# Peptides against a protein of PDB entry 1LOE: the designs that were tried, part 15

Target 1, 181 residues: chain A of PDB entry 1LOE
Amino acid sequence: TETTSFSITKFGPDQQNLIFQGDGYTTKERLTLTKAVRNTVGRALYSSPIHIWDSKTGNVANFVTSFTFVIDAPNSYNVADGFTFFIAPVDTKPQTGGGYLGVFNSKDYDKTSQTVAVEFDTFYNTAWDPSNGDRHIGIDVNSIKSINTKSWKLQNGKEANVVIAFNAATNVLTVSLTYPN
Target 2, 181 residues: chain A of PDB entry 1LOE as posed
Amino acid sequence: TETTSFSITKFGPDQQNLIFQGDGYTTKERLTLTKAVRNTVGRALYSSPIHIWDSKTGNVANFVTSFTFVIDAPNSYNVADGFTFFIAPVDTKPQTGGGYLGVFNSKDYDKTSQTVAVEFDTFYNTAWDPSNGDRHIGIDVNSIKSINTKSWALQNGKEANVVIAFNAATNVLTVSLTYPN

## One batch from the design tools (peptide; aimed at target 1 P89)

Design b2_p14_7_s1 (made by RFdiffusion4, then SolubleMPNN; from b2_p14_7, 5 letters changed)
Fold by OpenDDE base, seed 5:
Structure b2_p14_7_s1 (fold): chain B 181 residues (1-181), chain A 14 residues (1-14)
Amino acid sequence: as target 1 above (181 residues)
Amino acid sequence: AKSVAAGPSEISLV
């Protein structure tokens, strides 16, 4: 079985294994997807294509990814919009911003999107988000309207540790988020 | 890949 792996412990000014899109950039050894400025979208792609899905056989690879993020909002009661970990076609470009998180263009299922995302959504969009209005983690398949969600309490300015794992045999994706401090 | 749609918040990976 072929395995591809990568690790980035410190984000450098010349991070050659990442493709930056939109407002994403590195500074002070961190990857900043967006600053606290409205109407911005930042993305970072791993520069090498990863064979996760085989269109001929339908086989999907197992994968696991981990990362630590910080959301720092000047106003804890007004935090938009969140971000995603996503898998998309190799030539993917930024999509609609705002509540679409720069990854999707519709709440309707669009198979041509070929995009799967785990969203960390800090802003309630009435048209598609869970009706309880909670900030949430969601699994998005070809739509910004999540197929499954779980409420999540944002700790503003604190580091959150995330692990995302996919088991192809069971078709189960797991997401864990913890605030160690 | 990672993506962010921003309002008044800074989002970073560390």
Scores: peptide ipSAE 0.563, ipTM 0.864, DockQ to the pose 0.359
OpenDDE base, seeds 1, 2, 3, 4: peptide ipSAE 0.557, 0.550, 0.563, 0.557; ipTM 0.846, 0.869, 0.862, 0.856

Design b2_p14_7_s2 (made by RFdiffusion4, then SolubleMPNN; from b2_p14_7, 6 letters changed)
Fold by OpenDDE base, seed 4:
Structure b2_p14_7_s2 (fold): chain B 181 residues (1-181), chain A 14 residues (1-14)
Amino acid sequence: as target 1 above (181 residues)
Amino acid sequence: AKAVAAGPSAISLV
């Protein structure tokens, strides 16, 4: 049994264990994925490869991750597009922006992407998002079209605490989101 | 209030 863990309690200007992509960077002790500017994509990757899936045995690791995020939009009624926590190949690069959240390129299942994401989606895209139009949390497997979603009430400018856990024995991924204040 | 599509937002981890 092997366990790998990391923790970032304060984001610094020289964050050695993160790889920044696109518009992502650290400032004021925050990891900023995007500013309130149209047509931007920012990503940050943990710099060390993590052994999650063993292609030889098929075994998948258990994992738990937690983070706190803030979405701050100038207009609370006009908020695009959201973001994801994602797992992708080590050489992953930013993908299509906008409703694809910089992580996917299609609503059709594309096994070549080898990407699993938990999306926190603030913008309704009629082509693939749940028809009720709600902002939502979604689980995305090789597609921006989620395999499962749940409505989520965005609190603009507030800190949201997230916990994502995967149990390999049961193949169950759980997501919790709370606004403590 | 009705919003224009695709209003930008700042997204950060803290």
Scores: peptide ipSAE 0.572, ipTM 0.838, DockQ to the pose 0.582
OpenDDE base, seeds 1, 2, 3, 5: peptide ipSAE 0.560, 0.468, 0.485, 0.559; ipTM 0.838, 0.826, 0.837, 0.846

Design b2_p14_7_s3 (made by RFdiffusion4, then SolubleMPNN; from b2_p14_7, 7 letters changed)
Fold by OpenDDE base, seed 3:
Structure b2_p14_7_s3 (fold): chain B 181 residues (1-181), chain A 14 residues (1-14)
Amino acid sequence: as target 1 above (181 residues)
Amino acid sequence: AKSVGAGPSEVSLV
């Protein structure tokens, strides 16, 4: 069994282990994906390919990731679109379609995308989001339509601590989010 | 990636 791990305690101006896409950049030791402006998308990829799925054997790796994110909106009642942690093929490119969180490009299921995302969705899109209209955490498999969601209360401008774990034996993905302060 | 008519927000990892 082989294990790959990495940690980034401070985001530097020359972060060699990240590939920045769209408007993503580092400043003041933070990774800023988007500024509070219209028509922007930003992403950051870990620069080294990770062997998560072995196409020959079908084996899938276990993984655990943790991070802290902040969403800071001028208007707490109108916050779009949210944030995603995602796993995708190495040639993945940012998507500019509104509401697709920079990851997807259709509400339909497409297995060829080979993309899994955990969304922290702050904006209600009537075409695919849960009908209650709540901000939510979702698990997205090859589609912006989540296979499972849970209501989440955004604390605007506050740090949210996230842990995402995948158990390959049970095929269960767990997500936790806390506001420590 | 922003929805039409949606309010902007800054998203950062710290």
Scores: peptide ipSAE 0.622, ipTM 0.893, DockQ to the pose 0.445
OpenDDE base, seeds 1, 2, 4, 5: peptide ipSAE 0.578, 0.563, 0.592, 0.619; ipTM 0.852, 0.844, 0.882, 0.895

Design b2_p14_7_s4 (made by RFdiffusion4, then SolubleMPNN; from b2_p14_7, 5 letters changed)
Fold by OpenDDE base, seed 1:
Structure b2_p14_7_s4 (fold): chain B 181 residues (1-181), chain A 14 residues (1-14)
Amino acid sequence: as target 1 above (181 residues)
Amino acid sequence: AKSVAAGPSEIRLV
């Protein structure tokens, strides 16, 4: 049994346990991924490699993660593109921006990506998003095209609480999002 | 802008 845990409730200007990529940075004790500027990608990675799959035994880690996010767009009716929580190889670099959210490069399944993401998607991309056009939460496995989605109503400028949990025994990933206020 | 504040996270491999 191996356990990794961390908590970052206040982000400092020199956060040693994070690797910042692209436009990601800290300000006012928060991690800022992007501003309202076109064609930008910001990412932050936990700096230590995490053993989530054992090639010898085949075991996969259970995990629970929680965070609070705010999307503050100048126009509540025009918000692009959202963001993801993701797990990727240790040498991961920013990928395609825009609707690919900086973590994927294709809507086709690509096993070489080795990336799993939970997306909080605010922009409808006709080629892969649910046809109802709703903003949504999605689970993405090696593709920006989600294997499952659920409609989500963005509250612009307000804090959302998120919990993501994975049960390796059942192979079920759960996502909860609430606006407590 | 898109900003995040992180709570406790745990990853456990048996």
Scores: peptide ipSAE 0.317, ipTM 0.881, DockQ to the pose 0.042
OpenDDE base, seeds 2, 3, 4, 5: peptide ipSAE 0.039, 0.109, 0.194, 0.027; ipTM 0.616, 0.651, 0.656, 0.676; seed 5 fails the geometry check

Design b2_p14_8 (made by RFdiffusion4)
Pose (drawn by RFdiffusion4):
Structure b2_p14_8 (pose): chain A 181 residues (1-181), chain P 14 residues (1-14)
Amino acid sequence: as target 2 above (181 residues)
Amino acid sequence: DGYYSVGFSATTSS
């Protein structure tokens, strides 16, 4: 049995238990992944590796993460590219920016990726996004093309509360985001 | 064996 847990309710200026990659930094008690600036990537990882499954027993971890996040765009129309919570190898580095969300490099399945991410995608990329063109939440496994999506209406500048849970008994990954009111 | 990292990522475009 192995458990890993943590909570950070207010981020400080020297959050030593995070690894920052790209433009990720903490400011005014928030984790800032990108400022409202063009063509940039920010990533932050929890510093401890987490044992998610075991080859000797074949057991897989149950887990829950929750967080509040804000997307603040210049207006409701010109908004790119989005935000992900991801599970990746211990040595993960930033991948392709733009619509690939710093996490993937291809539309096609890439076994060497070894990452699954839940995306909160705010920009329709004709090549791989749901053709309806809506902003959406997706589950990505080793590809930027989501295996599953749900349209989501972005509330600019507002706090969204999200819970992602994995139940090892069913292998169900559930994602809930709620806007207050 | 089975160790992974978790994190957040975001990107922008012009």

## One batch from the design tools (peptide; aimed at target 1 V41 G98 G138 I139)

Design b2_p15_1 (made by RFdiffusion4)
Pose (drawn by RFdiffusion4):
Structure b2_p15_1 (pose): chain A 181 residues (1-181), chain P 15 residues (1-15)
Amino acid sequence: as target 2 above (181 residues)
Amino acid sequence: SNGYYRVGFSATTSS
């Protein structure tokens, strides 16, 4: 049995238990992944590796993460590219920016990726996004093309509360995001 | 993999 847990309710200026990659930094008690600036990537990882499954027993971990996040765009129309919570190898480094969300490099399945991410995607990329063109939440496994999506209407500048849970008994990954009111 | 992974957040922008 192995458990890993943590909570950070207010981020401080020297959050030593995070690894920052790209433009990720903490400001005014928030984790800032990108400022409202063009063509940038920010990533932050919890510093401890987490044991998610075991080859000897074949057991896989149950887990829950929750967080509040804000997307603040200049207006409701010109908004790119989005935001991900991801599970990646211990040595993960930033991948392709733009619509690949710093996490993937291809629309095709890439076995060497070894990452799954839940995306909160605010920009329709004709090549791989749901053709309806809506902003959406997706589950990505080793590809930017989501295996599953759900349209989501972005509330600019507002706090969204999200819970992602994995039940090892069913292998169900559930994602909930709620806007207050 | 030996089952150890790391979790995190990522975000990107475009012009």

Design b2_p15_2 (made by RFdiffusion4)
Pose (drawn by RFdiffusion4):
Structure b2_p15_2 (pose): chain A 181 residues (1-181), chain P 15 residues (1-15)
Amino acid sequence: as target 2 above (181 residues)
Amino acid sequence: YAEITVKNISFTSTL
């Protein structure tokens, strides 16, 4: 049995248990992944590796993560590219920016990626996004093309509370985001 | 483009 847990309710100026990649930094008690600036990537990883499954036994971890996040755009129309919570190898480095969300490099399945991410996507990329053109939440496994999506209406500047849970018994990954009110 | 911030976070896992 192995458990890993943590909580950060207010980020401080020297959050030593995070690894920052790209423009990720903490400011005014928040974790800032990108400022409202063009063509940038920010990532932050929890510093400890987490044992998610075991080859000897074949057992896989149950887990839950929750966080509140804010997307603050200049207006409700011109908003790119989005935000991800991701599970990647211990040595993960930033991948392609823009619509690939710092996490993937291709629309096609890439077995060497070894990452699954839940995306909160705010920009329709004709090449791979749901053709309805809506902003959405997606589950991505080794590709920027989501295996599943759900339209989501962004509330600019507002706090969204999200819970992502994985039940090892069913292999169900559930994602919930709620806007207050 | 947009500013993306995280207000708080928690995590737990059990193997």

Design b2_p15_2_s1 (made by RFdiffusion4, then SolubleMPNN; from b2_p15_2, 7 letters changed)
Fold by OpenDDE base, seed 5:
Structure b2_p15_2_s1 (fold): chain B 181 residues (1-181), chain A 15 residues (1-15)
Amino acid sequence: as target 1 above (181 residues)
Amino acid sequence: PAEIRIVSISGSSTL
């Protein structure tokens, strides 16, 4: 089988293998999606499309992604809105901001979106988020309303390690998040 | 669904 892999340890000022959308940019060797400002969306797309599904065989690719992130909110008690790791069509453009995280436009299932996302959601939206109001990790399929969620305690300003893995044989997506320090 | 897709990160801020 064919394997495609990429790794970015330090993000440069003119990172050629990323397509930046909205307010996304690089600074201090980090990829920055948003500054702590009101009503912004920032996105970064890996510039090389990934062959994830074969229509002839029906096979779906396995994949594993790992990254480290920091959320650094000015007010630890009032944080919005979070971010997603997502897979979408190659012509994807920024969508609705706020609680839609720049990826979706509705809580209703929309197959035309063709988007799967892992959300790291810091803000409770009563219309679609889990009723317990917890910050959470969610699996989103063609909707901002997650098909599954798990509570997550944000450590503001701390580095979190994330691993996302998909097993095509079992159709299971796993997400792990740890704060090593 | 499309056979090829783009791997992405998206963040949103309202505060």
Scores: peptide ipSAE 0.425, ipTM 0.865, DockQ to the pose 0.038
OpenDDE base, seeds 1, 2, 3, 4: peptide ipSAE 0.418, 0.356, 0.327, 0.311; ipTM 0.865, 0.843, 0.836, 0.819

Design b2_p15_2_s2 (made by RFdiffusion4, then SolubleMPNN; from b2_p15_2, 7 letters changed)
Fold by OpenDDE base, seed 1:
Structure b2_p15_2_s2 (fold): chain B 181 residues (1-181), chain A 15 residues (1-15)
Amino acid sequence: as target 1 above (181 residues)
Amino acid sequence: PAKVTIKSVSFSSTL
């Protein structure tokens, strides 16, 4: 059995177990992915590789992650674009920004991406997002076009608690989001 | 645009 775990409750100025990409940084004990400025992409990666799939046995890892986030938009009508939790190859670099959330480059399925993401999407992109235009949680597999989505009502400036769990035996990914305050 | 911050995170995987 191979296990990997980490927990960060206060993000330091020199957070050695994270790799920062683009505009991502830490300040005031928080991880900041983006500021309220257009045309930015920020990412943070856990610095150690995670063994998700064993080619010899075919086993796929079970995992659970939880985090607390805040989306704070000065203008509630301009909240673009959201963010993701994602799993990607170890050499991953920032991808297309904007509606692609810095993790994908296409709405077409691209197996070479090898990227799975849970998006917290605050901007309606007509070309791929659910037609109701709702802000939503999406599960993205090798494409920015989610394989499944659920409407989510953003509470601007409020802390949201998220739990994402993957059960390899059932191949089911679960996502929960709550606003405790 | 919005400021996106993460306050805390935990992760655990088992293979």
Scores: peptide ipSAE 0.844, ipTM 0.979, DockQ to the pose 0.944
OpenDDE base, seeds 2, 3, 4, 5: peptide ipSAE 0.830, 0.838, 0.828, 0.843; ipTM 0.978, 0.979, 0.977, 0.979

Design b2_p15_2_s3 (made by RFdiffusion4, then SolubleMPNN; from b2_p15_2, 10 letters changed)
Fold by OpenDDE base, seed 1:
Structure b2_p15_2_s3 (fold): chain B 181 residues (1-181), chain A 15 residues (1-15)
Amino acid sequence: as target 1 above (181 residues)
Amino acid sequence: PAEVSIVSMSGSSVL
């Protein structure tokens, strides 16, 4: 089997292996998806495509990814909308903003989007989010309406560590989030 | 997902 990996510890001002879309950019060695302004979408794509599955054999790749993130909202009691780690076709463009996080356009399942996302959702959208209103981690397959969610307590301004792993043999995606500091 | 895909991050903000 073949293995592809990448690591970005520090984000430079001219990060050649990232494709920026919308409001996404780098500053102070951080990737910034959005600033605290109204109605913006920011995205960053890793410039090298990856082979996720083989259409002939049906085999799907295992993967593990880890990252550290900070959500720094000016008001910790009113935070919108969150962000995603996502996998999409190579020609992907920003989609609907707001609660759709710039990744999806509908709560209805749309197989043509060919998009899988792990959302870190800070805003309760009554039309599709869990009814308890909690901020949550969600697994999204071709829809902003998650197939599974778990409540997550945001620590505003604190660094969180995330690990996302996919086991192709079991078809199980796992997400772990911790605040080590 | 697509056979060939791109790994990415996306964020959205509303104030």
Scores: peptide ipSAE 0.446, ipTM 0.885, DockQ to the pose 0.039
OpenDDE base, seeds 2, 3, 4, 5: peptide ipSAE 0.410, 0.397, 0.373, 0.381; ipTM 0.874, 0.870, 0.836, 0.841

Design b2_p15_2_s4 (made by RFdiffusion4, then SolubleMPNN; from b2_p15_2, 8 letters changed)
Fold by OpenDDE base, seed 4:
Formats: sequence, structure tokens, C-alpha cells
Structure b2_p15_2_s4 (fold): chain B 181 residues (1-181), chain A 15 residues (1-15)
Amino acid sequence: as target 1 above (181 residues)
Amino acid sequence: PAAVSIKSISGSSTL
């Protein structure tokens, strides 16, 4: 059995187990993916590769990730674009910004992306987002167009707790989000 | 636009 675990409760100025990309950085013990400015993409990768699939056996890892995030918009009517938790190849680099959340480049399925993401999407993109226009959580497989979505009520400036779990035996990915306060 | 920040994160995988 191969096991990888990590825990970061405070993000330091020299967080050696993260690789920062684009505008991502740490400040005040938090990981900041983006500031409240236009046209930015920030990402952070766990520095150690995680073996999630064995090509010889076909086995897929079980995994669970928990995190707490804050989306803080100075203008509550302009909270674009959201962010993702994602799994991608170790050499992954920032992709298209804006509605593509810096992780995808197309709404069409692109197997070469080899990227799975859970999006917390705060901006309605007519071309691919659910037609109800709601802010939503989405599961994205090799495309910014989610394979499944659920409406989510953003609480501006509040901490949200997320749990993402994957059960390899059932091939089911679960996502939960709560605002504890 | 909005500021997006992560307060904490943990994870575990088993293969």
C-alpha cells in the first residue's frame, strides 16, 4: 500500500511542500490564490507527487481532502470567477484564466488534459455553466463543462469547510461544503 | 473580482 498524507494548518512564507504558480502566494498564514483584481491566475501544488493510479494493476487510490476557503469580494455583485481543487500531471502549468479557472482550456472533453477538478464557480459562463445561472459546485473531468453540478450559496467573506473524497471501489467522488459560522 | 484564500488543507491517499 502506498500512502501519502499532508496537513497544513498555517501557511508560512516559506511553505516548502507547496509549489506556487502564477499569482499564488502566502500571506498572513493563508494561501492566497488571487487578490480582488482582474486577470489573475494563482495556483498551488502539493510538492510531492501523489500516486493515484497504477497502470500495471489498474488500481486507483482512495483519497480524501479537507480544506477551508474564503472568497472575499469587495463588491458582492462582482465575485468572479471562483477556484478549483484539482488533480493534474506533475508538470502541470497554469491554463486559461477567467471562466476556465486557470485549470482548463476548453469546454470540449480533452483527454490530454488529464485533469480532474472540483470547481467552486462564482461566475455564470453562458457557454458551459448550468442554465439557472446559480453559483455552483461542479465536478470537472478534462473539461470546464462540469459532468455534475449543484447550486451553492456563496457567503462573501465567510469561511467554508470542504471535504472531497473519492472511493475507488465505487468510483464515486463526493463533495461537501458547509459554512460553520 | 474576489480574493480567494485557503486557511488550511489536509489530505490522504491510499493505493
Scores: peptide ipSAE 0.833, ipTM 0.978, DockQ to the pose 0.942
OpenDDE base, seeds 1, 2, 3, 5: peptide ipSAE 0.831, 0.804, 0.824, 0.818; ipTM 0.978, 0.975, 0.977, 0.976

Design b2_p15_3 (made by RFdiffusion4)
Pose (drawn by RFdiffusion4):
Structure b2_p15_3 (pose): chain A 181 residues (1-181), chain P 15 residues (1-15)
Amino acid sequence: as target 2 above (181 residues)
Amino acid sequence: SDGYYRVGFSATTSS
C-alpha cells in the first residue's frame, strides 16, 4: 500500500514542492501557467513521483485531484489555447505548444508519449477538435485528438472547480467542472 | 514503465 497526498490552498512565492517548466510561476497566491501573452507555454509538476500502478501485482491506484482554476482572456471571443491536468513519465518535459497544449506532439496515437491528460480546450483546431467548433473538456490518451469530449461554455475570469477521479475497479476516469451559480 | 509517474498542469497560448 502506498499513498501520496498533498494540498496547496494558497500558493506561495517559493513553492519548493513544485517543478516549474516554461513560464510557470506563482504570483499573488496563485499558480500562473501563462500570462495573457502570445505564443507561450507554462507547466508545473508536483515534485514527488507517484506510484500509479504496480507490475508485480498488476494493481492500479485509485486517485482524486481537485483544483480551482481561472482562464482570463481579453474578451470572450479571442481565447487560446487551453489548459490541461496531465499524468506523464517522471521525466516529462514540455512538448509542442499552441493547440498541442505543451503535452502532445501529434494527432495520431504516439505510444512513446505515455501521458494521459484532461484538457480544458478554448480554441478550435480544425485538424483534430470536435467539428462543432465548441470549447470543450476532453480526455486525451497519447494524442491531442481526444477519445471523448463534452462542450463547455467558458465563463471568462470566473473560478471553475474541477474534480478528476480514477476508480481502479472500473478503470473509469470521471471529470467534473462546475461554475458557481 | 515501473509504474511511477508525475502529475502536473500545462497551459499554452497562441496569437

Design b2_p15_4 (made by RFdiffusion4)
Pose (drawn by RFdiffusion4):
Structure b2_p15_4 (pose): chain A 181 residues (1-181), chain P 15 residues (1-15)
Amino acid sequence: as target 2 above (181 residues)
Amino acid sequence: DGYYRVGFSATTSSV
């Protein structure tokens, strides 16, 4: 049995248990992944590796993460590219920016990726996004093309509360985001 | 064996 847990309710200026990659930094008690600036990537990882499954036993971990996040755009129309919570190898580095969300490099399945991410996508990329053109939440496994999506209406500047849970018994990954009110 | 890391990522583009 192995458990890993943590909580950070207010981020400080020297959050030593995070690894920052790209433009990721903490400001005014928040984790800032990108400022409202063009063509940039920010990533932050919890510093401890987490044992998510075991080859000797074949057991896989149950887990829950929750967080509040804000997307603040200049207006409701011109908004790109989005935000991800991801599970990646211990040595993960930033991948392609733009619509690939710093996490993937291809529309096609890439076995060497070894990452699954839940995306909160705010920009329709004709090549791989749901053709309805809506902003959406997606589950991505080794590809930017989501295996599953749900349209989501962004509330600019507002706090969204998200819970992502994995149940090892069913292999169900559930994602809930709620806007207050 | 089975160790991974979790994190957050975000990107921006010219619109």

Design b2_p15_5 (made by RFdiffusion4)
Pose (drawn by RFdiffusion4):
Structure b2_p15_5 (pose): chain A 181 residues (1-181), chain P 15 residues (1-15)
Amino acid sequence: as target 2 above (181 residues)
Amino acid sequence: YLHSAGGFGIGWTYS
């Protein structure tokens, strides 16, 4: 049995248990992944590796993460590219920016990626996004093309509370985001 | 468009 847990309710100026990659930094008690600036990537990882499954026994971990996040755009129309919570190898580095969300490099399945991410995607990329053109939540496994999506209406500047849970018994990954009110 | 990307995540391992 192995458990890993943590909580950070207010981020401080020297959050030593996070690894920052790209433009990720903490400001005014928040984790800032990108400022409202063009063509940038920010990533932050929890510093401890987490044991998510075991080859000897074949057991896989149950887990839950929850967080509140804000997307603050200049207006409701010109908004790119989005935000991900991701599970990647211990040595993960930033991948392609723009619509690939710093996490993937292709629309095709890439076995060497070894990452799954839940995306909160605010920009329609004709090449791989749901053709309806809506902003959406997606589950991505080794590709920027989501295996599953759900349209989501962004509330600019508002707090969204999200819970992602994985039940090892069913292999169900559930994602909930709620806007207050 | 701003074409900015953000990500928050964890690393994983196995034994």

Design b2_p15_5_s1 (made by RFdiffusion4, then SolubleMPNN; from b2_p15_5, 7 letters changed)
Fold by OpenDDE base, seed 2:
Structure b2_p15_5_s1 (fold): chain B 181 residues (1-181), chain A 15 residues (1-15)
Amino acid sequence: as target 1 above (181 residues)
Amino acid sequence: YLNSSGSLGIGYTSK
């Protein structure tokens, strides 16, 4: 079977395997996707598309991805919408509206989006987020309104270790987040 | 509220 993998341990100023969209950039060996700037969306795409869907059989490939992210939210008045990891058609373009995480554009399910995202949501958007108002991890399928969520306590400025795995045989997507330090 | 976010993604194609 074909296997595709990639790993980025440090981000350089000329990170050729990433396509930067919106205000995304690299600094201090880190990928910076947000700044404390209103109405901004930052994205980065892995520059090489992957084949995860067999058009003939409909089969989806298994995959595992892991990453570490840091959210700095020292001021309650400067709350952003958070961070998301997504898988989308190769020609995906950044979407406006921070609350849509730069990926979606509606709370309504739209199968034509063909986009799956795992959100790490730091702001309660009344129209679609879980009513308890908690910061949360969500699985988003073709909509910013998550099909499943779990409360998440942000540790400000700490590195969060995330693992996302999809098992095609069981059709189960798993997400784990830990603060190892 | 900043109304801002960041995302990291992978683009896919069908085989």
Scores: peptide ipSAE 0.681, ipTM 0.940, DockQ to the pose 0.843
OpenDDE base, seeds 1, 3, 4, 5: peptide ipSAE 0.589, 0.658, 0.604, 0.632; ipTM 0.915, 0.934, 0.921, 0.925

Design b2_p15_5_s2 (made by RFdiffusion4, then SolubleMPNN; from b2_p15_5, 7 letters changed)
Fold by OpenDDE base, seed 2:
Structure b2_p15_5_s2 (fold): chain B 181 residues (1-181), chain A 15 residues (1-15)
Amino acid sequence: as target 1 above (181 residues)
Amino acid sequence: FLNSSGSLGIGYTSS
């Protein structure tokens, strides 16, 4: 077996292991994916592809990823659509429309997308988001319409610690978000 | 709404 691991604790202007897409860039040792301006889609891709799928057997590798993010959303009406972590085919390109989180392009399930995302959604899109209107964490498989969601109370401007783990044996994706004290 | 978002991703390949 082989394990590939990477960690980025500080982001610099010459971040060699990231491919910046759309309006994403680094400032002050942080990866800035979204500014409080209209119609921006910022993405960053790990610069090296990972082998997680065996096309012959269909087996998927286990993986664990962790990251810290900050969202500044002082109000709910002039807010961006949120942040998402995604795994997609190596040639993935940013998608337009903030509501699609730069990853998807439809609420319809499309298996050819071959994309899984965990969204941290700060804007209620009536067409696909949970009807309660809560900010939420969602698991998205080949569609912006999440297969599962959980309400999430954003702590504005605070660092959220996220862990995402996939167990291939059980086919279970686990997402945790905490605001450490 | 701003119609804006940010994402961080990993590209994958298959055997």
Scores: peptide ipSAE 0.564, ipTM 0.909, DockQ to the pose 0.826
OpenDDE base, seeds 1, 3, 4, 5: peptide ipSAE 0.449, 0.561, 0.487, 0.524; ipTM 0.852, 0.907, 0.877, 0.893

